Peptides against a protein of PDB entry 3QIS. Designs and how they scored, part 139

Target 1, 334 residues: chain A of PDB entry 3QIS
Amino acid sequence: PSLELSRREFVFENVKFRQLQKEKFQISNNGQVPCHFSFIPKLNDSQYCKPWLRAEPFEGYLEPNETVDISLDVYVSKDSVTILNSGEDKIEDILVLHLDRGKDYFLTISGNYLPSCFGTSLEALCRMKRPIREVPVTKLIDLEEDSFLEKEKSLLQMVPLDEGASERPLQVPKEIWLLVDHLFKYACHQEDLFQTPGMQEELQQIIDCLDTSIPETIPGSNHSVAEALLIFLEALPEPVICYELYQRCLDSAYDPRICRQVISQLPRCHRNVFRYLMAFLRELLKFSEYNSVNANMIATLFTSLLLRPPPNLMARQTPSDRQRAIQFLLGFLL

## One batch from the design tools (peptide; made by RFdiffusion4, then SolubleMPNN)

Design b2_p16_8_s4 (from b2_p16_8, 8 letters changed)
Fold by OpenDDE base, seed 2:
Structure b2_p16_8_s4 (fold): chain B 334 residues (1-334), chain A 16 residues (1-16)
Amino acid sequence: as target 1 above (334 residues)
Amino acid sequence: SEDEKRMAEFFEKLTA
């Protein structure tokens, strides 16, 4: 069997979080026999491509002189955003298009990723006084490393935050402040807030706005701004309530005193974000007659975002654990 | 910056 490929090199320029890009090419059976094609893993890989890439179709049959279009789709989800932001991964891959009893054809994928404040740690964002796309990539790496070290120092209670470091971190990420301040000012009376989805185009505009600027006003509907906050919280590599405190939150769920003590043990930035969000949500609940928001709905929604089980426990989460997690948040909303 | 001041003031207002 033999194939002719219309293209073998693909460049995905300016790849962004949650923005789908597509490149297409044709494969033609220029042989005399039917052939089966498939994308196959490389020797050391479990998958034929990186998690941000897919081929469609990824396999098929071609009769002699038949041609098929293949789409290469690049999409950065919450699962890939963090490693791309840090530069640990890049928009580079090699696809192996295999012919049964035939040759391998190599496709080169390349491009560039534009960093996002979505999928960046709270610690790193608290150190970023400018939009993430204004920050040199080298400095992003340093900020992530420093963020990890400061989180560890904070947890170890060892070093008082050297109050003398000329660049004090922000109390909360500017991105969270922008989202919450907007919602507080403009969305408290919004009917069905957090119950109506935003528009995908507006969500992309909001993400791009937060990545590139410090706006006076966030673009889009209140629903889109609200959903952007949810997406932001979901995309955090470490949830607002650190994984290490997850079990203690569940254990304390019915003791408001212990709940507050657990929160006091969060790293400073995480603790500040938690308190800030809870303060906002309590304020939003005062307008329940207008926005149809109630404490149970909010607690249920935000629990999955703020109080995530550690990855090793995700598969073991019981309905009881979920209810305890909800009860934990309810103690801060009521 | 002015933005940092606005953020601090708002944070204090919400967390007070």
Scores: peptide ipSAE 0.047, ipTM 0.796, DockQ to the pose 0.934
Fold by OpenDDE base, seed 5:
Structure b2_p16_8_s4 (fold): chain B 334 residues (1-334), chain A 16 residues (1-16)
Amino acid sequence: as target 1 above (334 residues)
Amino acid sequence: SEDEKRMAEFFEKLTA
């Protein structure tokens, strides 16, 4: 069996978080026999492509002189954004299109990724005084490494960060401050806040705005700004409540005094973001007559974002664990 | 910066 491919090289320029790009090509059976095709893993790979790439269809059957269109879809989700932001991974791959009882055809995927504040650590963002797109990639790597080391030091040593007055981290990331400040000013009376989805186009505009500028106002509806905050929290590589405190939060869920002690042990930036979000959400609950927001809804929604189980425990999370996690957060909303 | 001052003032107001 043999195939003819219309194209074998694909370039995806300016790939961004949550922005789908598509490239299409055609395969034709130029042989005299039917053939089955499939994308197969390379040597030592478990998957035929990287997590941010997909082929559609990824397998199929072609009669002699039959032709099919294949779509190559590039989409950076929360699962790929962090490793692309750091430059640990890149928009580069090789696909192997295999013919049963035939030969392999190689496709080259290339391109560039544009970093996002979404999927960047709270520690690194607190050190970024300018939008992430103004920060050189080399400096982003340094900021992530420095932020990791400072987090570890803060957990091991009660030593104050002796950083010079000019280089002190922000109390909270500017991006989360911009989102929360907007919601506090303009969304407290918004009917069905956090219950109505935003518009996908507005979400992309908000992400691009936060990645490239320090705006006076966030663009889009209050629903889109609210959903952007949820997406930001979901995309964090380390959740607002660090994984190392997860079990202690569950164990303390019904003791408000112990809950506050657990939160006091968070790294400074995580603790500040947690307190800032809880203060905002308590203020939002005062306007429940207007916004239809209640403590149980908010606790259920934000618990999955703020208090995630460690990756090794994700598959073992019980309904009891989920209820304890919700109860932990309720103790800060009431 | 002016932005840093605005951020600090707002944070203090909400967390006080």
Scores: peptide ipSAE 0.031, ipTM 0.711, DockQ to the pose 0.901
Fold by OpenDDE base, seed 1:
Structure b2_p16_8_s4 (fold): chain B 334 residues (1-334), chain A 16 residues (1-16)
Amino acid sequence: as target 1 above (334 residues)
Amino acid sequence: SEDEKRMAEFFEKLTA
């Protein structure tokens, strides 16, 4: 069997978080026999491509002289955004198009990724006084490493690092402030806030706005700004409530005093963000007659975002664990 | 409202 490929090199320029890009190529059976094609993993890989890449179709049959279009889809989700933001991973891959009983055809994927404040750690964002797109990628790596070290120091209750000449970190990320301040100013009376989805185009504009600027006003509807906050919280590499405290939150869920003690043990930025969000959400609940938002709905929604099980426990989360997690947040909303 | 002012002051304090 033999294939002809219309293209073997693909370049995805300016890849962004949650923005789908597509490149297409054709494969044709220039042989005399039917053939089965499939994308196959490289020898040491479990998948035929990186998590941000997909081929459609990834397998199929071709009769002699038949041609099929294959789409290469690049989409950076929450699962890939962090490693791309840090430059740990890149928009580069090699696909192996295997022909059954035939040859392997190699496709080269390349491109560039544009960093996002979405999927960046709270610690790193607290050090970013400028939009992430203005920060050199090399500094993003350093900021993440430094953020990890500061997190560890804060957890160990080590003496606050001397007031050395390093610019004091923000108490909360400017991106969270921008989103929450906008919602506070404009969305408290918004009917069905956090219940109505935003517009995908507006969400992209909000993301791009936060990545590239410090806007005076966030673009889009209140629903889109609200959903952007949810997406931001979901995309965090570490939840607002650190994984290390997850079990303690569940164990304390029915003791409001212990719950507050657990929160006090969060790293400074995480603790500030948590308190900031809880303050906002309590304010939002005062307008429940206008926005149709209640404490149970908010607690349920934000629990999945703020209090995520550690990756090793995700598959084992019981309904009881979820209820405890919700109860934990309810103690801060009521 | 007094609450709005309190929230704004809280936000300013967290962003300063």
Scores: peptide ipSAE 0.038, ipTM 0.731, DockQ to the pose 0.147
Fold by OpenDDE base, seed 3:
Structure b2_p16_8_s4 (fold): chain B 334 residues (1-334), chain A 16 residues (1-16)
Amino acid sequence: as target 1 above (334 residues)
Amino acid sequence: SEDEKRMAEFFEKLTA
């Protein structure tokens, strides 16, 4: 069996978070026998491609002189965004198109990724006074390292770090401030806020806006801005409530005094973001007659975003753990 | 910056 491929090299320029890119190529059976093709893992790989890449179809049969179009889809989700932002991973891969009882055909995938504030740590974002696209990649790495060190110091030293000669971090990420300020100003009376989905085009515009600028006004509907906030929180490499405090939050869920003590132990940026979000959400609840938002809905929605189980704990919270997590947040909303 | 000042003022207003 043999195949002819219309193309073997693919370049995905300016790959962005949540923006699907597609490249197509054709394979033709130029042999005299039917053939089965499949994308196969390389040696030591479990998957035929990186998590941000997909082939469609990834397998199939071709009769003699039959031709099929294959789509190579690049999509950076929350699962790949952090490692691409840091430069730990890159838009590079090699695909092996295997022909049963035939040859292997190698496809080269290349391109560039554009960093996003989505999937970047709260600590790093608090140190970014400019849009992430204005920050040199070398400086992003330094900011992540510095952010890690400051987090560790903040956990070890209950003493307010004398803010030495380094530029004072922002109290909250500018991106969170922009989203929340917009929602606070314009969305408090928005019917079905957080219950109506945003528009995908508007979500992309919001992401691009936050990555490239400090706008006076966020583009898109209130629903799109609200969903962008949810996406932002979901994409955080570490949730607003740090993984180390997860169990303590569950254990304290019915004691409001202990809950506040647990939150006080968060790193400064995480604690500020948590307090800021809770203050905003309490303000939204005052307008429940207009926005149809209630404490149980908000607590249920935001619990999965703000209070995630540590990666070493099976990602499946028990119903009891989920209820405790919801109860923990309710103590800050009521 | 003016933006940092606006951010700080807004944060203080909501967390007060």
Scores: peptide ipSAE 0.039, ipTM 0.738, DockQ to the pose 0.940

## One batch from the design tools (peptide; made by RFdiffusion4, then SolubleMPNN)

Design b2_p17_1_s1 (from b2_p17_1, 8 letters changed)
Fold by OpenDDE base, seed 5:
Structure b2_p17_1_s1 (fold): chain B 334 residues (1-334), chain A 17 residues (1-17)
Amino acid sequence: as target 1 above (334 residues)
Amino acid sequence: DPELKEFMEKMRKEIYE
């Protein structure tokens, strides 16, 4: 069997978080026999492509003189955003299109990624006084390394050295402050806040706005700004409640005194963000008559975002663990 | 909350300076 390919080189320029890009090509059976095609893993790879890439269809049959269109889809989700922001991964791959009892065809994928404040650590963002797109890539790497060292120092109960020459970090990321300041000013009376989805176009505008500027006002509806806050919290590489404290939060869920002690042990930026969000959510709950928001709904929604199981716990949360996690958060909302 | 409002106004200065 043999194929003709209309294209073998693909360039994805200016790839962004949550923005789908598509490139298409045709494959034609120029042989005299039916053929089966599939994308196959390279040597030592478990998958035929990187997590941010897919082919559609990824396999199929072609009769003699048949042609099929294949779509190459690039999409950076929460699962790929952090490794692309750090430069650990890049918009580069090689796809192997295999023919059963035939030869391999190689496709080259290339491009560039534009960094996002979504999927960046709270520690790095507290050091980042300018929009992430204004920060040189070399400086992003330095900020991530410094952020790791501060987290370790905090866990070891080491007093931060007064490094008298480094610019004082923000108490919370400017991106979280901007989102919450907007919601606090304009959304406390918004009916069905956090219950109605935002618009996808408005979400993209909000992400681009936070990555490129420090706006006076965030664009989009209150629903889109509220969903952008949820997406931001979900995309954090380390959740607002650090993985190291996860089990202690579950164990303390019915003791409000121990819950407060656990939160006091968070790294400074994580603790500040947690307290800021809880203070905002308690203010939002005062307007429950207008916004239809209640403590059980908020606790259920935010628990999965703020208190995630550690990645090494491959086991799904039990219903008991989920109820304890919700109860832990309720103790800060009531 | 007065404490929340004070914190938000402090952060406003730190972000726009």
Scores: peptide ipSAE 0.657, ipTM 0.968, DockQ to the pose 0.843
Fold by OpenDDE base, seed 4:
Structure b2_p17_1_s1 (fold): chain B 334 residues (1-334), chain A 17 residues (1-17)
Amino acid sequence: as target 1 above (334 residues)
Amino acid sequence: DPELKEFMEKMRKEIYE
């Protein structure tokens, strides 16, 4: 069996977080026998492609003289955004299109990724006084390394933040401040806030706006701005409540005094973001008659974002653990 | 919350100045 491929090289320029790009090509059975094709892993890989890439279809049968269109879809989710922001991964891959009892065909994927404040650590963002797209990629790497070191120092309660010659970090990321300030100003009376989804086009505009500028006003509806806040919190490489404190939050969920002590042990930026969000959400709850927002809904929604199980425990989360996590947040909303 | 408003205003200055 043999295949003819219309294209073998694919370039995905200016790949962005949550922005789907598609490239299509055709494969044709120019042989005299039916053939089965599949994308196969390379020798050392578990998957046929990187997590941000997909082929559709990834396998199939072709009759003689049959042609099929294959879509190569590039989509940077929350699962790939952090490693692409750091430059640990890149928009480069090689796909192996295997033909049963035939040849392997190699497809080259290349391109560039544009960094996002989404999927960047709270620590790094607190150091970024400018939009992330204005920060050189080399400096992003340094900021992530420095952010890790400051987080460890903060957790260990060892070193007072060196009042040294580096610009004082923001108390919270400008991006989360912008989102919350907008919601606080314009969305406190918004009916069905956090219940109505945003518009995908508006979400993309909000992401691009936060990545490229410091706007006076965030574009889009209150629903889109609210969803952008949820997406931001979901995309954090580490949740606002650090994974290290997850179990202690569950264990303390019914003791409000212990809950406050656990939060006091968060790294400074995480603690500030947590307190800022809780203060905002308590203010939002005062307008429940207008915005239909209640403490149980908010606690349920934000628990999955703020108090995520560590990756090693994610598959083991019980309904009891989820209820404890909700109860933990309720103690800060009431 | 007066503390929230004060915090927001402080951050506004730190972001735009």
Scores: peptide ipSAE 0.653, ipTM 0.968, DockQ to the pose 0.857
Fold by OpenDDE base, seed 2:
Structure b2_p17_1_s1 (fold): chain B 334 residues (1-334), chain A 17 residues (1-17)
Amino acid sequence: as target 1 above (334 residues)
Amino acid sequence: DPELKEFMEKMRKEIYE
């Protein structure tokens, strides 16, 4: 069996978080026998492609003189965004198109990724007074390293922040402030807030706006701005409640005094974001007659975002653990 | 909440100045 490929080199320019890009090529059976094709892993890989790449179809049959279109889809989810923002991963891959009893055909994937404030640490974002797209990539790496060191120093209750270091960090990321300021001004009376999904085009505009500018107003509907806040919190590499405190939050869930003590042990930026979000959500709940929002709904929604189980415990999360996590947040909303 | 409003206004100055 043999195949003819219309293209073997693919370039994905300006790849962004949650923005799907597609490149298509044709494969043709130029042989005289039916053939089965599949994308196969390289010798050291478990998957035929990186997590941000997909082929569709990834396998199939071709009759003699049959032609099929294959789509190469690039999509950066929450699972790939942090690694691409740091430059640990890149928009580069090699695909192996295998033909049963035939040859291997190699496809080269290349391109560039544009960094996002989505999937960036709270510590790094508190140091970024400018939009992330204005920050040199070298400085992004330094900010993530410094953010790790500051998180550790904050957790250890060690040395006062050296007053002699660079510009004072923001108390909360400007991106969180912008989203919450918009919702506080315009969305407190929005019916079905956090219940109605946003528009995908508006979500992309909000992401691009936060990555490239400091707007006076966020574009899109209140529903899209609300969903953008949820997406932002979900995409954080470290959740607002750090993984180190997860179990203590569950253990304290029925004691409001211990819950407040656990939150006081968060790194400064995480603690500020948590308190800011809880203050906003308590204010939003005062308008429940207009926005149809209640404490149980908000606690259920935000628990999965703010109080994520550590990666080693994700597969073991019980219904009881989920209920304790919800109860923990309820103690800050009521 | 007065404290929330004060915090939000403080952050506004720190972001736009």
Scores: peptide ipSAE 0.655, ipTM 0.968, DockQ to the pose 0.843
Fold by OpenDDE base, seed 1:
Structure b2_p17_1_s1 (fold): chain B 334 residues (1-334), chain A 17 residues (1-17)
Amino acid sequence: as target 1 above (334 residues)
Amino acid sequence: DPELKEFMEKMRKEIYE
């Protein structure tokens, strides 16, 4: 079997969080026999491509003189955004298109990723007074390392934050502040807030706005701004309630005093974000007659975002654990 | 919430100044 490929090199410029890019190529069976093609893993890989890449179709049959279009889709989800923001991963891959009883064809994927405040740690964002796109990539790495060290110091309760660093960290990320300030000003009376989805185009504009600027106002509908807050919280590499405290939150779910003690043990930035969000959501609940928002809906929605099980426990999460997690959050909304 | 408003106005200054 033999194939002809219309293209073998693909460049994905300016890849962004949640922005789908597509490149297409054709494969043609220029042989005299039917062939089966598939994208196959390289020797040390479990998958035929990196998590942010997909081929469609990834396998198929071609009759002699048949041609098929293959789409290479680049999409940075919440599952890939953090490792791309840090530069641990890059928009580079090699795809192996295998022919059954034939040869391999190599496709080169390249490009560049544009960092996002989405998928960046709360600690790093609190140190980031400028938009992430204004921060040199080298400084992003340093900010993540420093953020890890400050998280560890804050958990140990040992060292007062060195007042001598010329730039005091923000109490909360500016991006969270911008989203919540907008919602507080404009969305408290918005019917079906957090129940109606945003527009995908507006979500992309909001993400780009937060990554590139410090706007006076966030673009888009209140629904899109509300969904952008949810996406932001979901994309955090570590949830607002740190994984280390997950089980303690569940264990304390029916004791409001212990719940508050658990929250007090969060790293400073996480604790501030949690308190800020809870204060905002309690204000939003005062307008329930206008916005149709209730405590059970909000607790259910935000629990999955703020109080995620550690990755190693995800497969073991029971309905009881979910109910405890909801109950934990309800104790801060009521 | 007056504390929330005060916090938001404090953060406004820290972000735009």
Scores: peptide ipSAE 0.652, ipTM 0.967, DockQ to the pose 0.847

